# Peptides against a protein of PDB entry 5B16, part 1

Every score and structure here is a prediction.

Target 1, 136 residues: chain A of PDB entry 5B16
Amino acid sequence: TPSRINHNERLEFLGDAVVEFLTSVHLYYLFPSLEEGGLATYRTAIVQNQHLAMLAKKLELDRFMLYAHGPDLCRESDLRHAMANCFEALIGAVYLEGSLEEAKQLFGRLLFNDPDLREVWLNYPLHPLQLQEPNT
Target 2, 136 residues: chain A of PDB entry 5B16 as posed
Amino acid sequence: TPSRINHNERLEFLGDAVVEFLTSVHLYYLFPSLEEGGLATYRTAIVQNQHLAMLAKKLELDRFMLYAHGPDLCRESDLRHAMANCFQALIGAVYLEGSLEEAKQLFGRLLFNDPDLREVWLNYPLHPLQLQEPNT
Unless a header shows other numbers, all headers, positions and changes below count from the first letter of the chain.
Peptide ipSAE is a variant of ipSAE made for these designs: the mean of its two directions, with the distance scale d0 fixed at 1.0 Angstrom where the peptide's residues are scored. Compare it only between designs on the same protein; published cut-offs may not carry over.
The geometry check fails a fold that doesn't show the stated peptide or that is severely misdrawn somewhere.

## One batch from the design tools (peptide; made by RFdiffusion4, then SolubleMPNN)

Design b1_p9_8_s2
Fold by OpenDDE base, seed 4:
Structure b1_p9_8_s2 (fold): chain B 136 residues (1-136), chain A 9 residues (1-9)
Amino acid sequence: as target 1 above (136 residues)
Amino acid sequence: LEEIRKYLL
């Protein structure tokens, strides 16, 4: 039986893929004329540790991280990396126990504070297969 | 992200 740390690392692994997938899909459809290099640049900006850590902070995960692992997070870069990993694990868990749709909703709500931008991101029409099977 | 925001408006 894997340790709790191992489980968290596995969830992080899954969450990393989910975050990248959701980001890729939305960018692909929102920017139909943007070349691959531009799409990749935008994706990197969204999924980089610094940004994911900011999203994690919106959920106040920093308070929990400092409570549980304070002595190991004395450097800003260490905290940022840990926060990003924690965020990925959370998204992974939401996908695993819920659905891709639930992960999308959570991620999208955190990406944009502006309601109009959030609406555009979350509710942009996706591929028919994705609409037919939103839970997979 | 600011560039993304600009295009989404």
Scores: peptide ipSAE 0.198, ipTM 0.833, DockQ to the pose 0.201
Fold by OpenDDE base, seed 3:
Structure b1_p9_8_s2 (fold): chain B 136 residues (1-136), chain A 9 residues (1-9)
Amino acid sequence: as target 1 above (136 residues)
Amino acid sequence: LEEIRKYLL
């Protein structure tokens, strides 16, 4: 069996795609008149390591990372990168063990503290197939 | 992200 680290890296790989996908889909429908360049800019802002690390901090992953990997995280940039990776792994795990819908809900919940913004993000009209297959 | 928030509502 693969090492525990290998499992985490695989989950990160999956989670990266899930975060990217969810972000892309929501932006696409939330901003129907925004050109590709704008969509890409917004996506980058959402999925960049700095932002994902902030989301990870909401889950108190910073304390975990410092405790478990402190010697390897002497720089802020290293911690940020590691936290972003850990967040991706978490999303990957949620998708794998649960569903895309569950990953969507978790991601959206962390993305916005404001309930109104969260509601708009999570419930904005999506493609009919996406609505019909929320667990895919 | 603030710009995104601005346009959501």
Scores: peptide ipSAE 0.217, ipTM 0.848, DockQ to the pose 0.201
Fold by OpenDDE base, seed 1:
Structure b1_p9_8_s2 (fold): chain B 136 residues (1-136), chain A 9 residues (1-9)
Amino acid sequence: as target 1 above (136 residues)
Amino acid sequence: LEEIRKYLL
């Protein structure tokens, strides 16, 4: 049986792809006239470790991380990296045990504190055929 | 991200 750490790293691997995918899909539809370079720039801003760490902080994962691994996270950069990884693992777990839709909802709720922005992000129309695709 | 917020409004 793999260690809990190994399972977390596997979830992180999956979550990284889910975060990347959700971000790409939403940007593609929300900005129909934006060229690839612009889309890539926005995606990078959303999925970079610094931003994901901020999202993780909204879930108070920092308190847990400092309690469990404080001595190893004395540097801000170390904490940021660990927080980003934990966030990816969480999204991966939500996708794995729930659905892509549930991962989308959680991610969107954390991305924007403003309810109006959140609504636009989460409910922007996608292609009808994509709406019928399996969400896991 | 701030640019994204501006365009979404």
Scores: peptide ipSAE 0.239, ipTM 0.851, DockQ to the pose 0.200
Fold by OpenDDE base, seed 5:
Structure b1_p9_8_s2 (fold): chain B 136 residues (1-136), chain A 9 residues (1-9)
Amino acid sequence: as target 1 above (136 residues)
Amino acid sequence: LEEIRKYLL
């Protein structure tokens, strides 16, 4: 039987893929005219440890992490990395126990504080050109 | 992210 740590690492593995996938899909549809390089740049900005750690902080995971693992998280970089991993594990768990839709909703809710931007991200309405070419 | 926000409609 895998240790609790191993389970967390497995969830992180899954969550990493889910975050990457959701980000890619949303960017693809939101920016139909953006070149691959731009899409990749935006994706990197969204999924990088620094940003995911910020999202984790919105969930107050830092308080939990410091309580449970404080001595190991003295460095800011260590905390950031752990927070990002924890966030990925959480998304992985939400996907595993819930659904991709639930993971999408949680992730989107955290990405933007502005409700209007949030709804645009979550719904990513089809561009007129996409409506013209629905088979693409 | 700020750049992303600029391009969101």
Scores: peptide ipSAE 0.233, ipTM 0.853, DockQ to the pose 0.193

## One batch from the design tools (peptide; made by RFdiffusion4, then SolubleMPNN)

Design b1_p10_3_s3
Fold by OpenDDE base, seed 2:
Structure b1_p10_3_s3 (fold): chain B 136 residues (1-136), chain A 10 residues (1-10)
Amino acid sequence: as target 1 above (136 residues)
Amino acid sequence: LLEELEELLR
């Protein structure tokens, strides 16, 4: 049985791919005339540690991190990186235990504070096969 | 860039 730490790192690995995939898919469909460079630029902005840390803060993961690992996170950059990793692990867990759709919903709800923007992001038509739950 | 994205979505 892998250690708890190993488990979190594995979830982070999975979550990183899920976050990048969901971001890529939504950008691709939402902006059909945007060139690859533009798509990549927006993807980078969405998935960079600074942004994911802000999303993590919306889930109060900062309180969790400081409570559990405060002494190791005295630097703001360290906390940001750890929060981003924790967020990825959470998305990975949601995908693993739930579905890609559930991961999509959670991620999309956190991306925008404006409910109108959430609606556009979450409910823009995607290919039906991409909305199917993976056989986990 | 995120602000630009939001503007594009509106």
Scores: peptide ipSAE 0.553, ipTM 0.944, DockQ to the pose 0.935
Fold by OpenDDE base, seed 3:
Structure b1_p10_3_s3 (fold): chain B 136 residues (1-136), chain A 10 residues (1-10)
Amino acid sequence: as target 1 above (136 residues)
Amino acid sequence: LLEELEELLR
């Protein structure tokens, strides 16, 4: 059975949007009194390469990256960037092959080590209207 | 900053 998973760069493109969206939605509803600047600040902190690379490290993607692309990753910054991209691609793949809900669950689980914080993040009431997922 | 976020969630 051939894989349906697209090229990593395409998955990254999709995953970037998913991560951005999930982050935005959760921040928006969790902090109804926080102004746009504050929302944007926290979003940036969450989705920036350094942070996503840290999340990727929790999945031991660094080991994978060094195995597959070690010679191309001469600098720590290069590894960080690649790790962030890989994380985005992973989220994109989860969304593509699974659902937004599954992507949300994975992302939320990685965002916080504290189970209580995970619970708040993942189960906070969101807008009842749900965007239709693209056909895959 | 992320620590601040966690504090806000508590």
Scores: peptide ipSAE 0.565, ipTM 0.946, DockQ to the pose 0.917
Fold by OpenDDE base, seed 4:
Structure b1_p10_3_s3 (fold): chain B 136 residues (1-136), chain A 10 residues (1-10)
Amino acid sequence: as target 1 above (136 residues)
Amino acid sequence: LLEELEELLR
């Protein structure tokens, strides 16, 4: 049985891929005329540690991280990295225990505070091949 | 950039 640290790292690995995938798919379909460079730029902005840490803060993970790991997170940069990693692990766990749809919903709810933008992001028509959720 | 993204979605 792997340690909790190893388990979290594995979930982070999975979550990183899920976040990357969801971001890529939504950007691709929402902006059909945007060139690859633009798609990549926005993807980077969405999935970079600084942004994921902000999303994690919406879940109040900063309070939990400081409570559990305060001595190891003396620097703000360390906290941001830890929060981003924890957020990825959370998304990975949601995907693993639930579904891609559940991960998409959680991620989308956090991406935008504006409900109109959230609805556009989450409810944009998917390609027919994306309608069926894969088994986890 | 994120603000620009939001404007693109509007």
Scores: peptide ipSAE 0.571, ipTM 0.947, DockQ to the pose 0.918
Fold by OpenDDE base, seed 5:
Structure b1_p10_3_s3 (fold): chain B 136 residues (1-136), chain A 10 residues (1-10)
Amino acid sequence: as target 1 above (136 residues)
Amino acid sequence: LLEELEELLR
C-alpha cells in the first residue's frame, strides 16, 4: 500500500484538528467539575505553539528543522512556530496512515514524562463513539 | 498551568 502522506500543510490542517479533539475529550472526561473556562484554559496551554514546540523537541525535530530551514528559522519565535506546525503535521500523518488510537498514544506519551500521569491520561475511560475510526 | 494540570491528575 502506497503512503498516504500528502502536502505538509494539509497534514498540519488535519493534525491541528486531531490534537484539539484529543485534548478536549480527555480534559472533558478527566475533570467533570471544571467549568468551561477552566477546560478551555488547560486546552490552550496544551495546544498552543509554545507547548507543541516543546513536544516536537522531544522528537528532535529541532535539529531536522535547522538543517532543512536554518536561514529562515534564525529567530526563536519562527523556529517555535515551525516546530509546532511540524508536530501537527506528524500527528496528522499518524492519524491518516494509522488510526486515532495511534495518534492518541503518541500524543499522550509525549505529553507527560511521568509514567503515572501518562497512565491516567491515556487509560481514562472514554466514550466508545468518540474513538470511532472512519472507514478507509 | 501545565504544572497545575499535572497536580490535578495526581
Scores: peptide ipSAE 0.567, ipTM 0.946, DockQ to the pose 0.882

Design b1_p10_8_s4
Fold by OpenDDE base, seed 5:
Structure b1_p10_8_s4 (fold): chain B 136 residues (1-136), chain A 10 residues (1-10)
Amino acid sequence: as target 1 above (136 residues)
Amino acid sequence: LLEELEELLR
Protein backbone atom coordinates (compact mmCIF):
# COMPACT_ATOMS: atom_id res chain seq x y z
CA THR B 1 0.00 0.00 0.00
CA PRO B 2 1.46 3.35 -1.03
CA SER B 3 1.97 6.07 1.57
CA ARG B 4 -0.98 8.37 2.29
CA ILE B 5 1.26 11.28 3.24
CA ASN B 6 0.22 14.42 1.38
CA HIS B 7 1.36 18.05 1.36
CA ASN B 8 2.69 19.06 4.74
CA GLU B 9 0.31 21.99 5.15
CA ARG B 10 -2.66 19.72 4.55
CA LEU B 11 -1.37 17.27 7.14
CA GLU B 12 -0.93 20.16 9.55
CA PHE B 13 -4.56 21.14 8.99
CA LEU B 14 -5.70 17.64 9.84
CA GLY B 15 -3.31 17.26 12.76
CA ASP B 16 -4.47 20.51 14.32
CA ALA B 17 -7.99 19.13 14.50
CA VAL B 18 -6.82 15.79 15.91
CA VAL B 19 -4.74 17.41 18.66
CA GLU B 20 -7.60 19.75 19.53
CA PHE B 21 -10.10 16.90 19.63
CA LEU B 22 -8.00 14.53 21.73
CA THR B 23 -7.15 17.27 24.19
CA SER B 24 -10.77 18.36 24.51
CA VAL B 25 -12.11 14.85 25.03
CA HIS B 26 -9.56 13.92 27.67
CA LEU B 27 -9.98 17.14 29.63
CA TYR B 28 -13.76 16.88 29.49
CA TYR B 29 -13.86 13.39 30.99
CA LEU B 30 -10.92 13.69 33.37
CA PHE B 31 -12.23 16.84 35.04
CA PRO B 32 -16.04 16.77 35.28
CA SER B 33 -16.04 19.52 37.91
CA LEU B 34 -14.14 22.07 35.84
CA GLU B 35 -16.13 24.86 34.26
CA GLU B 36 -15.79 25.62 30.56
CA GLY B 37 -13.33 28.39 31.28
CA GLY B 38 -11.04 26.04 33.14
CA LEU B 39 -11.25 23.40 30.42
CA ALA B 40 -10.51 25.99 27.76
CA THR B 41 -7.56 27.37 29.70
CA TYR B 42 -5.89 23.99 30.04
CA ARG B 43 -6.65 23.13 26.42
CA THR B 44 -5.00 26.34 25.28
CA ALA B 45 -1.96 25.58 27.40
CA ILE B 46 -1.63 22.13 25.83
CA VAL B 47 -2.20 23.02 22.18
CA GLN B 48 -0.50 26.41 21.93
CA ASN B 49 2.58 26.67 19.73
CA GLN B 50 4.95 27.08 22.65
CA HIS B 51 3.94 23.74 24.13
CA LEU B 52 3.67 21.82 20.87
CA ALA B 53 7.15 23.00 20.00
CA MET B 54 8.39 21.51 23.25
CA LEU B 55 6.74 18.22 22.35
CA ALA B 56 8.37 18.39 18.93
CA LYS B 57 11.73 18.91 20.58
CA LYS B 58 11.32 15.59 22.37
CA LEU B 59 11.33 14.02 18.91
CA GLU B 60 14.42 16.05 17.98
CA LEU B 61 12.56 17.82 15.20
CA ASP B 62 14.50 20.98 16.02
CA ARG B 63 17.69 19.52 14.60
CA PHE B 64 15.84 18.46 11.47
CA MET B 65 14.29 21.89 11.04
CA LEU B 66 17.59 23.69 11.43
CA TYR B 67 19.21 21.52 8.76
CA ALA B 68 16.30 21.98 6.37
CA HIS B 69 15.38 25.61 7.03
CA GLY B 70 18.22 27.12 9.05
CA PRO B 71 18.39 30.56 7.45
CA ASP B 72 14.62 31.04 7.69
CA LEU B 73 14.43 29.96 11.32
CA CYS B 74 17.08 32.14 12.92
CA ARG B 75 14.53 33.70 15.28
CA GLU B 76 13.38 31.67 18.25
CA SER B 77 9.75 32.55 17.61
CA ASP B 78 9.99 31.42 13.98
CA LEU B 79 11.52 28.12 14.98
CA ARG B 80 8.86 27.59 17.63
CA HIS B 81 6.06 28.20 15.15
CA ALA B 82 7.60 25.91 12.55
CA MET B 83 8.18 23.20 15.15
CA ALA B 84 4.55 23.36 16.26
CA ASN B 85 3.37 23.09 12.66
CA CYS B 86 5.65 20.15 12.03
CA PHE B 87 4.34 18.41 15.12
CA GLU B 88 0.75 18.89 13.95
CA ALA B 89 1.66 17.51 10.53
CA LEU B 90 3.20 14.46 12.18
CA ILE B 91 0.08 13.80 14.24
CA GLY B 92 -2.00 14.28 11.11
CA ALA B 93 0.10 11.73 9.26
CA VAL B 94 -0.15 9.22 12.11
CA TYR B 95 -3.91 9.59 12.13
CA LEU B 96 -4.16 9.40 8.34
CA GLU B 97 -1.99 6.32 7.86
CA GLY B 98 -2.69 4.71 11.21
CA SER B 99 -5.60 5.49 13.49
CA LEU B 100 -6.96 7.91 16.04
CA GLU B 101 -5.81 5.49 18.73
CA GLU B 102 -2.25 5.58 17.44
CA ALA B 103 -2.33 9.38 17.37
CA LYS B 104 -3.69 9.35 20.93
CA GLN B 105 -0.91 7.06 22.12
CA LEU B 106 1.85 9.11 20.53
CA PHE B 107 0.44 12.39 21.82
CA GLY B 108 -0.07 11.04 25.33
CA ARG B 109 3.43 9.59 25.54
CA LEU B 110 4.89 12.99 24.73
CA LEU B 111 2.58 15.00 27.00
CA PHE B 112 3.92 13.51 30.22
CA ASN B 113 7.32 12.27 31.25
CA ASP B 114 5.87 10.95 34.50
CA PRO B 115 4.59 7.42 33.82
CA ASP B 116 1.85 7.73 36.45
CA LEU B 117 0.40 10.83 34.83
CA ARG B 118 0.74 9.25 31.40
CA GLU B 119 -1.16 6.21 32.57
CA VAL B 120 -4.05 8.30 33.88
CA TRP B 121 -4.22 10.40 30.72
CA LEU B 122 -4.03 7.52 28.24
CA ASN B 123 -6.19 4.97 30.01
CA TYR B 124 -9.02 7.03 31.41
CA PRO B 125 -12.28 5.61 30.03
CA LEU B 126 -13.58 7.48 27.00
CA HIS B 127 -16.90 7.14 25.23
CA PRO B 128 -16.62 4.44 22.52
CA LEU B 129 -18.26 6.60 19.86
CA GLN B 130 -15.62 9.25 20.32
CA LEU B 131 -12.96 6.69 19.48
CA GLN B 132 -14.69 5.52 16.32
CA GLU B 133 -12.35 5.42 13.35
CA PRO B 134 -13.74 6.39 9.94
CA ASN B 135 -13.61 3.72 7.27
CA THR B 136 -10.78 3.92 4.76
CA LEU A 1 -0.67 25.97 34.01
CA LEU A 2 0.73 22.65 32.85
CA GLU A 3 2.14 22.05 36.31
CA GLU A 4 -1.30 22.76 37.74
CA LEU A 5 -2.80 20.28 35.32
CA GLU A 6 -0.34 17.62 36.41
CA GLU A 7 -1.28 18.18 40.04
CA LEU A 8 -4.94 17.75 39.16
CA LEU A 9 -4.14 14.41 37.56
CA ARG A 10 -2.44 13.10 40.70
Scores: peptide ipSAE 0.567, ipTM 0.946, DockQ to the pose 0.881
Fold by OpenDDE base, seed 2:
Structure b1_p10_8_s4 (fold): chain B 136 residues (1-136), chain A 10 residues (1-10)
Amino acid sequence: as target 1 above (136 residues)
Amino acid sequence: LLEELEELLR
């Protein structure tokens, strides 16, 4: 049985791919005339540690991190990186235990504070096969 | 860039 730490790192690995995939898919469909460079630029902005840390803060993961690992996170950059990793692990867990759709919903709800923007992001038509739950 | 994205979505 892998250690708890190993488990979190594995979830982070999975979550990183899920976050990048969901971001890529939504950008691709939402902006059909945007060139690859533009798509990549927006993807980078969405998935960079600074942004994911802000999303993590919306889930109060900062309180969790400081409570559990405060002494190791005295630097703001360290906390940001750890929060981003924790967020990825959470998305990975949601995908693993739930579905890609559930991961999509959670991620999309956190991306925008404006409910109108959430609606556009979450409910823009995607290919039906991409909305199917993976056989986990 | 995120602000630009939001503007594009509106």
Scores: peptide ipSAE 0.553, ipTM 0.944, DockQ to the pose 0.934
Fold by OpenDDE base, seed 3:
Structure b1_p10_8_s4 (fold): chain B 136 residues (1-136), chain A 10 residues (1-10)
Amino acid sequence: as target 1 above (136 residues)
Amino acid sequence: LLEELEELLR
């Protein structure tokens, strides 16, 4: 059975949007009194390469990256960037092959080590209207 | 900053 998973760069493109969206939605509803600047600040902190690379490290993607692309990753910054991209691609793949809900669950689980914080993040009431997922 | 976020969630 051939894989349906697209090229990593395409998955990254999709995953970037998913991560951005999930982050935005959760921040928006969790902090109804926080102004746009504050929302944007926290979003940036969450989705920036350094942070996503840290999340990727929790999945031991660094080991994978060094195995597959070690010679191309001469600098720590290069590894960080690649790790962030890989994380985005992973989220994109989860969304593509699974659902937004599954992507949300994975992302939320990685965002916080504290189970209580995970619970708040993942189960906070969101807008009842749900965007239709693209056909895959 | 992320620590601040966690504090806000508590």
Scores: peptide ipSAE 0.565, ipTM 0.946, DockQ to the pose 0.916
Fold by OpenDDE base, seed 4:
Structure b1_p10_8_s4 (fold): chain B 136 residues (1-136), chain A 10 residues (1-10)
Amino acid sequence: as target 1 above (136 residues)
Amino acid sequence: LLEELEELLR
């Protein structure tokens, strides 16, 4: 049985891929005329540690991280990295225990505070091949 | 950039 640290790292690995995938798919379909460079730029902005840490803060993970790991997170940069990693692990766990749809919903709810933008992001028509959720 | 993204979605 792997340690909790190893388990979290594995979930982070999975979550990183899920976040990357969801971001890529939504950007691709929402902006059909945007060139690859633009798609990549926005993807980077969405999935970079600084942004994921902000999303994690919406879940109040900063309070939990400081409570559990305060001595190891003396620097703000360390906290941001830890929060981003924890957020990825959370998304990975949601995907693993639930579904891609559940991960998409959680991620989308956090991406935008504006409900109109959230609805556009989450409810944009998917390609027919994306309608069926894969088994986890 | 994120603000620009939001404007693109509007």
Scores: peptide ipSAE 0.571, ipTM 0.947, DockQ to the pose 0.918

## One batch from the design tools (peptide; made by RFdiffusion4, then SolubleMPNN)

Design b1_p11_4_s3
Fold by OpenDDE base, seed 1:
Structure b1_p11_4_s3 (fold): chain B 136 residues (1-136), chain A 11 residues (1-11)
Amino acid sequence: as target 1 above (136 residues)
Amino acid sequence: SVLQELEEMLR
């Protein structure tokens, strides 16, 4: 059995892919006329550590991090990276233990404070076929 | 910002 640290790193790995995937899929279908370069630009902005750390802050992960790992996170940049990683691990865990849909909902809820924007992001028709999840 | 542009595009 891997250590808790290794487990979190694995979850982070998975979560990174999930966040990337969800972001890519939504952007792709929301903006059918946007060129690849534009899609990539918006994706980068959404998934970059600075932004993910902001999302993590909405879950008060900063308080948790400072409590649990304060001495190791004395630099703001270190905290940001840790929060981003933790956020990815969280999304990975939600996907793993729940579903892609649940990960989608959580991620979308955090992406936008404006409920109207959230609604558009989460409920815009993506594809005639439902997203198929791998067996977990 | 890029994210602000995204929000504008969603409106």
Scores: peptide ipSAE 0.699, ipTM 0.962, DockQ to the pose 0.888
Fold by OpenDDE base, seed 3:
Structure b1_p11_4_s3 (fold): chain B 136 residues (1-136), chain A 11 residues (1-11)
Amino acid sequence: as target 1 above (136 residues)
Amino acid sequence: SVLQELEEMLR
């Protein structure tokens, strides 16, 4: 049986893929005339550790990290990386035990503070075939 | 920033 640490790393692995996928799909449909280079640039900005750490802070994961791992997170960069990893693990867990839709909703709510932008991101029409979710 | 540009594009 894997240790709890190994389990978290596995969830992070899964969450990384989910975040990458959701970001890619939304960008693809929201900007049908944007070239691949532009799509890649925005995806990188969204999924990079610095940004994911900011999203994690909205969930107060910084407080959790300082409580659980304070002595190991003295450097700002160390905290940022840990928060990003934890965020990915959380998304992975939401997908694993919930659904892709639930992961999508959580991620979208955190991406934008502006409700208008959130609405556009979450509710932009997708291809009808994407209305169906794969079984977890 | 890139993220600011994204927000502008969504408006």
Scores: peptide ipSAE 0.695, ipTM 0.962, DockQ to the pose 0.890
Fold by OpenDDE base, seed 2:
Structure b1_p11_4_s3 (fold): chain B 136 residues (1-136), chain A 11 residues (1-11)
Amino acid sequence: as target 1 above (136 residues)
Amino acid sequence: SVLQELEEMLR
């Protein structure tokens, strides 16, 4: 059986891909006239550690981190990186145990505080094949 | 910011 640490790292690996994929797909379809450079710029902004850490804070993962790993996270940058990784692991777990749709919903709900923006992001039409349930 | 620009584009 794998160690807890290995399990979390594997979930991070999966979650990183899911976050990047969901971000890419939504940007691609929401902005059909935006060039690759622009798409990449927005994707980078969304998936960078600083932003993911902010999303993680909405789930109060900072409380968990400080409780469990406080002494090892004395630097703000260390905490931010850890929170971003934890967020990726969470998304990975949601995808793994649930579905891509569930991961999409969770991620989208956290991306925007404004419900109007949230609705646009989450409910914009996607390619029919992307709406299919993945084999999990 | 880039994220602010994104929000503006979604409105």
Scores: peptide ipSAE 0.698, ipTM 0.962, DockQ to the pose 0.891
Fold by OpenDDE base, seed 5:
Structure b1_p11_4_s3 (fold): chain B 136 residues (1-136), chain A 11 residues (1-11)
Amino acid sequence: as target 1 above (136 residues)
Amino acid sequence: SVLQELEEMLR
């Protein structure tokens, strides 16, 4: 049985892929005329540690991290990186124990505070195969 | 910012 640390690292690995995938799919279909460079720029902005840490803060993961790992997080950059990793692990867990759809919904709700923007992001038509989960 | 541009593009 892997340690708790190893488990979190594995979930982070999975969550990183899920966040990257969801972001890529939505940008691809929402902006059909945008060049690859533009798509990559927006994807980077969405998935970079600074932004994911901000999303994590909306879930108050900063309070959890400071309580559990305060002595190890003396730098703002260290806290940001840890929060981003924790957010990825959370998304990974939601996907693993729930579904890709649940991960999509959670991620979309956090991405935008404006409900109109959430509507556009979450409800834009996606190809059905992109939402299918692998068989066990 | 890049994210602000994204939000404007979604409106």
Scores: peptide ipSAE 0.697, ipTM 0.961, DockQ to the pose 0.889

## One batch from the design tools (peptide; made by RFdiffusion4, then SolubleMPNN)

Design b2_p15_6_s2
Fold by OpenDDE base, seed 2:
Structure b2_p15_6_s2 (fold): chain B 136 residues (1-136), chain A 15 residues (1-15)
Amino acid sequence: as target 1 above (136 residues)
Amino acid sequence: SKLEEIRRLLDELVA
């Protein structure tokens, strides 16, 4: 059986793909007239280490990382990178143990603090926008 | 609109 480290790296590998996929799908439907270059630019921005680390911080992974790996994470950049990887592993685990839907919900919940914006993000492509909010 | 606001936030991430 693989070590916990190997397991986390494998989960990170899976989570990276899940995050990329979810981001791609939602961007694709949110911006139907946006060219590939624009979609790719937004995707890169969303999945970059700095942003994923920010999402990880919302789950207080920074406190956990410093507690568990403090001696190895003396630099802010190292901590950021580790947090991003940990976030990917978490998403991978949620997908593996749960479902893509659960991963989508968690990811969307963290992407937007505003629940109205979150709902718009999460509903693409699942459902069309409500007629009561045509300017969404 | 909400979509415009999302785009604004994404633009901030790109910057």
Scores: peptide ipSAE 0.703, ipTM 0.957, DockQ to the pose 0.819
Fold by OpenDDE base, seed 1:
Structure b2_p15_6_s2 (fold): chain B 136 residues (1-136), chain A 15 residues (1-15)
Amino acid sequence: as target 1 above (136 residues)
Amino acid sequence: SKLEEIRRLLDELVA
């Protein structure tokens, strides 16, 4: 039977793929005229450790990390990396136990604090009628 | 636009 650590590493592996996929899909539809290089640049920025750590902080994962593993996470970079990994594991778990849609919703809620921007992100690809809305 | 705002936020992440 795999240890909890092993299980978390596997979830992280899965979550990493889910985050990458969701990010790629949404960027692809959000920016239909953006070249691959631009898409890749945005994807890298979204999934980088420092950003995922920020998303993890919104879930107050830092509190648990510092409480349980504070002495092992003395370096800021170590904490950031651990939080990013934990975030990926969480997304992986949500996908595994729930669905891609649930992972998408959670990820979107954390990416954007503004509900209007969140809606635009989550609803791509938009229906043709929605593309004609002037307030996009 | 909302899309432009999203792009702005993404640009900030890139920086």
Scores: peptide ipSAE 0.703, ipTM 0.957, DockQ to the pose 0.833
Fold by OpenDDE base, seed 4:
Structure b2_p15_6_s2 (fold): chain B 136 residues (1-136), chain A 15 residues (1-15)
Amino acid sequence: as target 1 above (136 residues)
Amino acid sequence: SKLEEIRRLLDELVA
């Protein structure tokens, strides 16, 4: 329905900001000596449609999109774009219905398949009690 | 290190 579409677009808008924010914060603390240009480059790479679509695939959103919108997704690029948008909407919904922390956890879990790397990512910024951890 | 590995993965995304 038109209302549903508008709602998803609004969630996408919110999710885009959340993904951007989380990415920015974690990059900022992970790489304290990296210049702005480098931070921006990494952020762009993380939040680009192609990458978000890959994250979406881990949630099997591709199957969902093909089932719901298959006729409109005849090209891989169209599917990728739709998946990225859907992923943002999902993050937006998690933030809206849950919390920033829950959005952070979901996003972090999808960013890295390696749980050790995931933990390092999620620990930035560090809580004072985490300062003794070997996050290198 | 783990941080270096993260950096490597990010570099791959940029490439």
Scores: peptide ipSAE 0.708, ipTM 0.957, DockQ to the pose 0.825
Fold by OpenDDE base, seed 5:
Structure b2_p15_6_s2 (fold): chain B 136 residues (1-136), chain A 15 residues (1-15)
Amino acid sequence: as target 1 above (136 residues)
Amino acid sequence: SKLEEIRRLLDELVA
């Protein structure tokens, strides 16, 4: 039987992929004229530990982490890294036990506080060129 | 536009 630590690491592994995938897909559709380098730059910024930790704070994971692991997370950088990992594990769990759609919805809700921007992110319009090649 | 606003937020995130 795997330890809970190992299980969390596995969920983190899965969640990392889900976050990367969702981010990539949405950026691709939102910015059809943006070159790969620009897309990659935005993706990196979205999925970096600093940003994921900020998203995690919206779920009050910082309070949870300090309660559960406070003595080992005295430095802000350590807490940030742990929060990012925990966030990935959470997304992984949502995908695993729920669906990609549920993961998408959760991630989108956290990415944008503005509901109008959130709606555009979650339900992005297709560019004319994308409409011409729907099977791509 | 909403898209431009998203772009601005992403630019801030990159910075």
Scores: peptide ipSAE 0.701, ipTM 0.958, DockQ to the pose 0.913

